# Peptides against a protein of PDB entry 3T7K: the designs that were tried, part 201

Target 1, 248 residues: chain A of PDB entry 3T7K
Amino acid sequence: KAEKILARFNELPNYDLKAVCTGCFHDGFNEVDIEILNQLGIKIFDNIKETDKLNCIFAPKILRTEKFLKSLSFEPLKFALKPEFIIDLLKQIHSKKDKLSQININLFDYEINGINESIISKTKLPTKVFERANIRCINLVNDIPGGVDTIGSVLKAHGIEKINVLRSKKCTFEDIIPNDVSKQENGGIFKYVLIVTKASQVKKFTKLINDRDKNETILIVEWNWCVESIFHLNVDFTSKKNVLYQKK

## One batch from the design tools (peptide; made by RFdiffusion4, then SolubleMPNN)

Design b2_p27_5_s2 (from b2_p27_5, 13 letters changed)
Fold by OpenDDE base, seed 1:
Structure b2_p27_5_s2 (fold): chain B 248 residues (1-248), chain A 27 residues (1-27)
Amino acid sequence: as target 1 above (248 residues)
Amino acid sequence: YEEYIEKIKEENKKELKELEEKEKELE
């Protein structure tokens, strides 16, 4: 049935998209439309797997979902597109009124606001955002909204190698892991990096570290600090936004 | 087919609203 529908076109584009969706298309597509999309080089996956070599995200706008945040770690992310791309494409294909010899849908007209070429270009870098920032090992409090597994998965996708989960009420200094990175000549390396949710945790961890390991560098941030870093694919250490405590 | 596409659009709008509400609760 898909072949019959597409037979009216003399030339078919190959979009070469391997995509996931977030904030759209929860119920998926009918079998005919999936086949149509496949013939146009558009494959939509339910989950993110490295083996699928995903290069595209469909979303109505920038979202804080696991899928959206992880899509910025694709190698590379080629396109971040609004769902209207698929809708307009399918409408044009199924239209009987238009003597259309060709499909005239341009991907660039459907870019998600805020995901520009500067962001896309950074996904072509050989390193991940937190790797570039010399953050390889972090401490994460166990009571973080969204759960340690989801947050941990996003952070790992963006270059954090080790995530230590801290039981905030019971943890001691010995439970806190250092950020084990080799001294780079020109970059401020924080020995202790922590993601926390409450001011009481800041007080607790700063005291524990300062009492046992004096004069070490400490970075304590909110989850939003990580999210903003991901959205920009850059860590700005000059910004105090979402930084709860910093000792250089 | 037009009805089918309109339904998808409406569902997408609902899904977005639900996500926005969840995000606000987490902020």
Scores: peptide ipSAE 0.553, ipTM 0.927, DockQ to the pose 0.879
Fold by OpenDDE base, seed 2:
Structure b2_p27_5_s2 (fold): chain B 248 residues (1-248), chain A 27 residues (1-27)
Amino acid sequence: as target 1 above (248 residues)
Amino acid sequence: YEEYIEKIKEENKKELKELEEKEKELE
């Protein structure tokens, strides 16, 4: 059926998209449309797997979903597109009125607002955003909204190697792991990095660390600090936004 | 087919609204 529909076109584009969707197409597509998309080089996957070599995300806008955040770790992310790309494409293909010999849809017209070429270019870097920031090991409180598994998965996708989950009410100093990065001479490495949800945790962890490991560097942030770092594919240590405590 | 595509558009709008509500709750 898809072949018959596409037969009216003399030449078919190959978009070469391996994509996931977030905030759109929850119910997927009918079998004919999936086949059409496949013939156009558009493959949509339900979940993110490294083996699939994903290079695209469909979303209506920048979202804080696991899929969206992880898409910025693709190697590379080639395209971040609005769902209207698929909609308009399918409309044109199924249109009986247009004696279109060619599909005239440009991917660049459907870019997600805020995902610019500067961001896309950073996904071509050999390192991940937190790796570049010398954040290898992080402490995460267990009561974080969204759950430690989801948050941890996103952080790992972006170069954090070790996620230590802290039981917020019961943890001691011995439960806190250091960010074990080789002391590069350039003084930008925090020994302790923590993601917390509330001010009481800041007070607790700062006290525990300062009492037992005096004069060490500490970075305590909100989840939003990580999100913003991901959205920009850069950690800005000069910004105080979403930083709850910093000791250099 | 037009009706089918319009339904997908409507569903996408609903999905986005639901996500936006969830994101607000998590902030």
Scores: peptide ipSAE 0.555, ipTM 0.928, DockQ to the pose 0.887
Fold by OpenDDE base, seed 5:
Structure b2_p27_5_s2 (fold): chain B 248 residues (1-248), chain A 27 residues (1-27)
Amino acid sequence: as target 1 above (248 residues)
Amino acid sequence: YEEYIEKIKEENKKELKELEEKEKELE
């Protein structure tokens, strides 16, 4: 059936998209439309797997979902597109009124607002955002909204190698892991990096570290600090936004 | 087919709204 529908076009584009969706197309597509999209070089996957070499995300806007945040770690992310791309494409293909010899849909017309070429270009870098920031090992409190598994998965996708989960009420200094990195030319190195949710945790961890490991560098941030860093694919150490405690 | 596409659009709108509500709770 898909072949019959597409037969009316003299030339078919190959979009070469391997995509995931977030905030759209939860119920997927019918079998005919899936086949149509496949014939146009558009493959939609349910989950992110490294083996699939994903290069695209469909979303209505910038979202804080696991899929969206991880899409910015694709190598490279070629396109971040609004779902209207698929909608308009399928409408054009199924239209009986339009004597169209070709499909006239430009991917660039459907870019997600805020994901510009500057962001896309950074996904071509050989390093991940936190790797560039000299953050390889972090401490994460266990009561973080969204769960440690989801948050941890996102952070790992962006270059964090080790995630230590801290039990907020029971943890001691010995439970806190150092960020073991070598000094790079253009970045500050924090010996201890922590993601916390509460002011009480800031007080606790600062005291524990300062009492046991005097004069060491400490960075304590909110999850939003990580999110903003991901959205910009850059860590700005000059910004105080979402930084709860910093000792250089 | 038009009805089918309109349903997809409506579902997308609902999905987005649900996500926005969840994100607001996390902020």
Scores: peptide ipSAE 0.554, ipTM 0.928, DockQ to the pose 0.817
Fold by OpenDDE base, seed 3:
Structure b2_p27_5_s2 (fold): chain B 248 residues (1-248), chain A 27 residues (1-27)
Amino acid sequence: as target 1 above (248 residues)
Amino acid sequence: YEEYIEKIKEENKKELKELEEKEKELE
């Protein structure tokens, strides 16, 4: 059935998209449309796997979903597209009125607002955003909204190697892990990096660290600090936004 | 087919609203 529908076109584009969706197409597509998309080089996957070499995300806008945040770690992310790309494409293909010899849909017309070429270009870098920022090991409180597994998965996708989960009420200094990174000449290295949710946690952890390991560098941030870093694919250490405590 | 596509559009709008509500709850 898909072949019959596509037979009216003399030439078919190959978009070469391996994509996931977030905030759209939850119910998927009918079998005919899936086949049509496949013939056009558009493959949509349910989940992110490294083996699939994903290069595209479909979303209506910038979202804070796990899929969206992880898509910025693709190697490279080639396209971040609005769902209207698929909608308009399928509408054009199924249209009986227009004797179109060619499919006239340009991917570049459907870019997600806020994901520009600068962001896309950074996904071609050999390193991940937190790796470039010399953040290898972090401490994460166990009561973080969204759950430690989801948050941890996103952070790992962006270059954090070790995530230590802290039980905020019961943890001691010995439970806090240092950020073990080699001294690079030009980067601010924080010995202790923590993601917390409450002001009480800031007070607790700063006291524990300062009492036991005096004069060490500490960075305590909110989850939003990580999100903003991911959205920009850059860590701005000059910004105080979403930073709860910093000791250089 | 037009009805089918319009339904998908409506579903996408609903999905987005649900996500936005969840994101607000997580903030």
Scores: peptide ipSAE 0.552, ipTM 0.927, DockQ to the pose 0.893

Design b2_p27_5_s3 (from b2_p27_5, 15 letters changed)
Fold by OpenDDE base, seed 3:
Structure b2_p27_5_s3 (fold): chain B 248 residues (1-248), chain A 27 residues (1-27)
Amino acid sequence: as target 1 above (248 residues)
Amino acid sequence: YEELLKKYEEENEKELKELLELEEKLK
């Protein structure tokens, strides 16, 4: 059926997209439309797997979903597109009235607002954002909204190797892991990095660390600090935004 | 196809609303 629909076109584009969707197309596509998209070199996956070498995301705007945040870790992310790309494409293909000899849809017309070439270019770097920031091991409180698994998965996609989950009410100093990174000449290294949700946790962890390991560097942040770092594919250590405690 | 398109638009709006509500709950 898809072949018959596409037969009216003399030439078909190959968009070469391996994509996931977030905030759009939750019910998926019908069989005919999937076949059409496949013939145009557009493959849509339900989930992110490293082996699929995904290069595209569809979303209506910048989102804080797991899929969107992870898409910025693609190697590289080639395109971040609005769902209107698919909508307009399928609309054009199914239109019987238009005597179109070719499909006239340009990917560049459908870029997500705020995902610019600067962001896309950074996805071509050989390192991940937190790796570049010398953050390898972090401590994460167990009561974080969204759950430690989801948050941890996003952080790992962006270069954090080890996530230590802290039981906020019962943890001791011995439960806190150091950020074990080799000293690089130009990078600020924090010995202890923690993601917390409450001011009481800041007070607790700062006390525990300062009492047992005096004069060490500490970074305590909110989840939003990580999100902003991901959206920019850069950690700005000069910003105090979403930083709850910092000791250099 | 116009009906299908409308359905997708409506579904997308619902999903976006749900996501925003979820994000607000997570704050």
Scores: peptide ipSAE 0.020, ipTM 0.512, DockQ to the pose 0.810
Fold by OpenDDE base, seed 2:
Structure b2_p27_5_s3 (fold): chain B 248 residues (1-248), chain A 27 residues (1-27)
Amino acid sequence: as target 1 above (248 residues)
Amino acid sequence: YEELLKKYEEENEKELKELLELEEKLK
């Protein structure tokens, strides 16, 4: 059926997209449209798997969803596109009125606002954003909104190797793990990195660390610090935004 | 494909509401 629909076109584009969707197309596509998209080199996946070599995200705008945040870790992310690309494409294909010999839809016309070439180019780097920032091991409070699994999955996608979940009310100093990175000569490495949700946690963890491991470097941040770092694919240690406590 | 567009809009609005609620809980 899809072949019959596409037969009216002399040449079909190959968009070469392996994509996931977020904030759009929750119910997916019908079988005919899926086949049409496949013939155009557009494959949409339900979930992110590294083995699928995803290179595209469909979203209406920049979102804080797991899929969107993880898409910035694709190797590379080639395109971040609005769902209107698919809508207009399918509309044109199903249109009986237009004696169109060619599909006239350009991917570049559907780029998500705020995902610029600078961001896309950084996804081609061999390292991940937190890896570049010398953040390998973090402590994450167990009561974080969104859940430790989701948050942890995003962080791992962006180069964090070890996530230690802290039971905020019961944890002791011994439960806090150091950021085990070799002292590189030129970079401020924080020995303890923590993501917390409350001011009381800041007070608790700073006290625990300072009492037991005096003069060590500490970075305590909000989840938004991570999100901003991901959106920029860069950690700015000069910014105090979303930093709750810092000791260099 | 107006129906598809409407569906997309509805889905987007729903997800945005959920995200906003989550962000409020993070504050």
Scores: peptide ipSAE 0.027, ipTM 0.549, DockQ to the pose 0.536
Fold by OpenDDE base, seed 1:
Structure b2_p27_5_s3 (fold): chain B 248 residues (1-248), chain A 27 residues (1-27)
Amino acid sequence: as target 1 above (248 residues)
Amino acid sequence: YEELLKKYEEENEKELKELLELEEKLK
């Protein structure tokens, strides 16, 4: 059926997209439309797997979903597109107006607002954002909204190797892990990096660390600090936004 | 594809509400 529908076009584009969707197309596509998209070089996956070499995301706007945040770790992310791309494409293909000899849809007309070439270019870097920031091991409180598995998965996609989950009410100093990175000449290395949700946790962890490991460097941030770093594909250590405690 | 557009809008609104609720919990 898809072949018959596409036979009216003299030439078919090859978009070369391997994509996931977030904030759109929750019910998926029918079999015919999936076949049409496949013939146009558009493959849509349900989940993110490294083996699939994903290069595209469909979303209505910048979102804080797991899929959107992980898409910025693609190697590279080639396109971040609005769902209207697929809608307009399929609409044109299913149109009974015989007058269209060619599909005329340009990917660049459907870019997500706020995802520009500067962001896309950073996805071509050989390192991930937290690797560049010398953050390898972090401590994460167990009561974080969204769950430690989801948050941890996003952080790992962006270069954090070890996620230590802290039981916020029961943890001791011995439960806190250091950020094990070699001292590089350029950039602030924090020995202890923690993601917390409450001011009481800041007080607790700062006391525990300062009492047992005096004069060490500490960075305590909110989840939003990580999100902002991901959206910019850069960690700005000069900004105090979403930083709850910093000791250099 | 008017039905697809409508479905997309409904799904988008639902997810945006959920995201906003999550963000409020993270504040």
Scores: peptide ipSAE 0.028, ipTM 0.538, DockQ to the pose 0.540
Fold by OpenDDE base, seed 5:
Structure b2_p27_5_s3 (fold): chain B 248 residues (1-248), chain A 27 residues (1-27)
Amino acid sequence: as target 1 above (248 residues)
Amino acid sequence: YEELLKKYEEENEKELKELLELEEKLK
């Protein structure tokens, strides 16, 4: 059926998209439309797997979903597109009235607002954002919204190698892991990096560390610090935004 | 400073919760 529908076109584009969707297409696509998209070089996957070599995200806008945040770790992210690309494409293909010999839809017309070429270009870098920031090992409180698995998965996608989950009420100094990294260019090194949710946790962890490991560097941030770093694909250590405690 | 931090955290927690709920609805 898809072949018959596409036969009216003299030439078919190959978009070469391997994509996931977030915040759109909840009901998926019918079999015919999936086949049409496949013929146009558009493959949509349900989940992110490294083996699929994903290069595209469909979303209506910048989102804080796992899929969206992880898409910024694609190697590279070629396109971040609005769902209207697919909608308009399928509309044009199914249109009987348009005696179009060719599909005339440009990917660049459907870019997500706020994901500019500067962001896209950074996804071509050989390193991940937290790797560049000299953050390899982090401590994460167990009561973080979204859950440690989801948050941890996003952080790992962006270059964090070790995630230590802290039981906020029961943890001791011995439960806190150091960030074991060598100094790289243009990055600060914090011995202890923690993502927390509450002021009480800041007080607790600062006390534990300062009492047992004097004069060490500490960075305590909110999840939003990580999100902002991901959205910019850069860590700005000069910013105090979403930083709860910093000792250099 | 502690009170300001607490207020900031409470506001951030509310916003984060709302955003997460919104994101779940969008999934």
Scores: peptide ipSAE 0.016, ipTM 0.407, DockQ to the pose 0.026

Design b2_p27_5_s4 (from b2_p27_5, 12 letters changed)
Fold by OpenDDE base, seed 1:
Structure b2_p27_5_s4 (fold): chain B 248 residues (1-248), chain A 27 residues (1-27)
Amino acid sequence: as target 1 above (248 residues)
Amino acid sequence: YEKYLEEIKKKNEEELKKLEELEKELE
């Protein structure tokens, strides 16, 4: 049936998209439309797997979903597109009124607002955002909204190698792990990096660290600090936004 | 088919609203 529908076109584009969706197309697509999209070089996957070599995200706007955040770690992310691309494409293909011999849909007309070429270009870098920032090991409180597994998965996708989960009420200094990175000449390296949710946790962890390991560098941030770093694919250590405590 | 696409659009809008609400709660 898909072949019959597409037969009216003299030439079919190959968009070469391997995509996931977030904030759209929850119910998926019918079998015919999936086949149509496949013939146009558009493959939509349910989940992110490294083996699929994903290069595209469909979303209505910038979102804080796991899929969206992880899409910025694709190697590279080629396109971040609004769902209207698929809608308009299918509409044109199924239209019997259009005497069009060609499909005329340009991907660039459907870019997600805020994901520009500057962001896309950074996904071509050989390193991940937190790797570039010399953050390899982090401490994460167990009561973080969204859950430690989801947050941890996103952080790992962006170059964090080790995630230590802290029981905020019961943890001691010995439970806190250092960020084990070699001192590079020109980068601010923090020995202790922590993601916390409450001011009381800041007080607790700063005291524990300062009492036992004096004069060490500490960075305590909110989850939003990580999100902003991901959205920009850059860590700005000059910004105090979402930084709860910093000791250089 | 046009009705089908309109339903998809509506569902997408509803999904977005739910996510926006959830994100506000997490912020």
Scores: peptide ipSAE 0.494, ipTM 0.910, DockQ to the pose 0.822
Fold by OpenDDE base, seed 2:
Structure b2_p27_5_s4 (fold): chain B 248 residues (1-248), chain A 27 residues (1-27)
Amino acid sequence: as target 1 above (248 residues)
Amino acid sequence: YEKYLEEIKKKNEEELKKLEELEKELE
């Protein structure tokens, strides 16, 4: 059926997209449309798996979903596209009115606002954003909105190797893990990195660390600090935005 | 088929609204 529909076109584009969707196409596509998309080199997957070599995300805008955040860790992310690309494509293909010899849809016309070439180019780097920032081991409070599994998965996708989950009410100094990064000579490495949700946690952890390990470097941030770092694929240590406590 | 695509668009809009609401709750 898909072949019959596409037979009217002399040449078919190969978009070479391996994509996931977020904020769109929750119900998926019918079988015919999936076949059409496949013939055009567009493969849509339900979940992110490294083995699938995903290079594209469909979303209406920048979102804070797990899929969107992880898409910025693709190697590389080639395209971040609005769902209208698929809609317009299918509309043209199924249109009986136009003797269209060619599909005239340009991917670049459907780029998600805010995902520019600078961001895309950074996904080609051999390192991940937190790896470049010398953040390897972090402490994460267990009461974080979205859950430690989701947050942890996103952080790992972006280069954090070890996530220590802290029980905020029962945590002691011994439960806090150091960011075990070999002291590179020129980079401000924080010995303790923590993601917290409340001011009370800042006070608690700051006290615990300062009382037991004096004069060590500490970075305590909100989840939004991580999100912003991901969206920019860069950690800005000069910014105080979403930083709750910093000791250099 | 145009009706079908319009329904998909509508569903996408609804999904986005739900996500936006959820994101606001998580902020």
Scores: peptide ipSAE 0.495, ipTM 0.910, DockQ to the pose 0.893
Fold by OpenDDE base, seed 3:
Structure b2_p27_5_s4 (fold): chain B 248 residues (1-248), chain A 27 residues (1-27)
Amino acid sequence: as target 1 above (248 residues)
Amino acid sequence: YEKYLEEIKKKNEEELKKLEELEKELE
């Protein structure tokens, strides 16, 4: 059926997209449309796997979903597209009225607002955003909204190697792990990096660390600090936004 | 088929609204 539908076109584009969707197409596509998309070089996957070499995300806008955040770790992310790309494409293909010899859909017309070439170019870098920022090991409170598994998965996708989950009410200094990175000359290295949700946690952890390791560097941030870093594919240590405590 | 696509668009809008609500709850 897909072949018959596509037979009216003299030339078919090859978009070469390996994509996931977030905030759109929850119910997927019918079998015919999937086949059509496949013939056009568009493969849509349900989940993110490294082996699939994903290069595209479909979303209506910038989202804070696990899929969207992880898409910025693709190597490289080639396209971030609105779902209207698929809709318009399928609409054109299924249209019987238009004697179109060619599919006239340009990918660049469907870019997600806020994902520009500067962001895309950074996905070609050999390192991940937190790796470049010398953040390898972090401490994460167990009561974080969204869950430690989801948050941890996103952070790992962006170069954090070790995530230590802290039980905020029962944790001691010994439960806090250091950020074990080699000293690089130009990058601020924080010995202790923590993601917390409450001011009470800031007070607790700062006290625990300062009482036992008074001269060490500490960075305590909100989850939004990580999100903003991901959205920009850059950590700005000069910004105080979403930073709850910093000791250099 | 046009009706089908319209339904997809509607579902996408509904999905987005749900996600936005969820994101607000997670913030």
Scores: peptide ipSAE 0.494, ipTM 0.910, DockQ to the pose 0.897
Fold by OpenDDE base, seed 5:
Parts: sequence; C-alpha cells; structure tokens
Structure b2_p27_5_s4 (fold): chain B 248 residues (1-248), chain A 27 residues (1-27)
Amino acid sequence: as target 1 above (248 residues)
Amino acid sequence: YEKYLEEIKKKNEEELKKLEELEKELE
C-alpha cells in the first residue's frame, strides 16, 4: 500500500534520519505511514541505543526529557526537528489534490527553536561536554527528582564515567568520591563535584569535606546546572547560576 | 486521512501540555 501511494512521485528524497521522539507521537504511526517514512529514509526508534547510530530528535521544543537531553550527545546530532515535519510530509504524500511530481519538504524549515548550528556543530566534537569540563566522577544525592537512574543515564551520555549515589541523611565523608581527572587545557579541576537538591545538603557536604580534606576544591550544583550545560554543550565556570557552593 | 492527522496533532498538544506541567513541578 505504501508503494502504491509513493508511486505517484517521480523521485523520492532520502532524508537519512534515525530518530527518537519526545513530547510527540506517543502512539506512534500506523503501518502504512511507518512504511512510507522508511521509504523516505526516516526511521523512528522507541528508545535510544548506541547501536542504532541515532542522528535526529523530534520534539515540539527544547525539553528536559531524558530523550531530549541524550539527543544532544548523539555523534553527531544532525537534526533537531519539530513534529510538524512528519505531519506536513505525510499530509503532502497522502494528498490527492496536489499534482506533485516530487516531495517538497525541507528539513531546515522545521528546526527546533533554540537548537542552532552552533549547538549542532558541538555534537561533532570528539569529546563530551562534561569530559571537556574535567568532570569524570560525580556525587549525586539519592532524592533527586527524576530518579538517579534517569539522571545518571543522561550524565553518562554526556561524558561522566562514574556516578556515586549518596544517601543524604546517612552518608559520611568516606562515601564521597573524588573527581579523578588530569588537567586539561582551559578547564578548572574540582576534586569534589556534587549534585544536590537542598540547602541542608550543601551545609552537610561542605562541612564533611572541609573538615576531613582541608583546602580542596569543591563544586556543588543543582541539576539545572547540568541541564544548562547540556543545552549549551558547554560548561561555563564563570557563571554562578545554579551553583550552590564553589571553592577554588 | 485529514482527520487522522488532526487527531495526531491533538495528541501531540496534549502530550506537550503534560510534559510542561511535569517540568514546572521539577523546577
């Protein structure tokens, strides 16, 4: 059936998209439309797997979902597109009124607002955002909204190798892991990096570290610090936004 | 088919709304 529908076109584009969706198309597509999209080089996956070599995200706007955040770690992310791309494409293909010899849908017309070429270009870098920032090992409180597994998965996708989960009420200094990194060009090194949710945690961890490991560098941030870093694919250590405590 | 596409659009809008609400709660 898909072949019959597409037969009216003299030439078919190959968009070469391997995509996931977030904030759209929760129910997927019917079998005919999936086949149509496949014939046009558009393959949509349910989940992110490295083996699939994903290069595209469909979303209505910038979102804080796991899929969206991880899409910025694709190697490279070629396109971040609005769902209207697929809708308009299918609309044109199924239209009987339009005597079209070719499909006239340009990917560049459907870019997600805020995901510009500067961001896309950074996904071509050989390193991940936190790797470039000299953050390899972090401490994460167990009560973080969204769950440690989801947050941890996002952080790992962006270059964090080790995530230590802290039980905020029971943890001691010995439970806190150091960020073991070598000095890289133009990057600060913090011995202790922590993501926390509460002011009480800041007080606790700063005291524990300062009492036991005097004069060491400490970075305590909110989850939003990580999110902003991901959205920009750059860590700005000069910004105080979402930084709860910093000792250089 | 047009009706089908409109339903998809509506569902997308609903999904986005739910996500926006969830994000506000997390901020």
Scores: peptide ipSAE 0.494, ipTM 0.910, DockQ to the pose 0.823

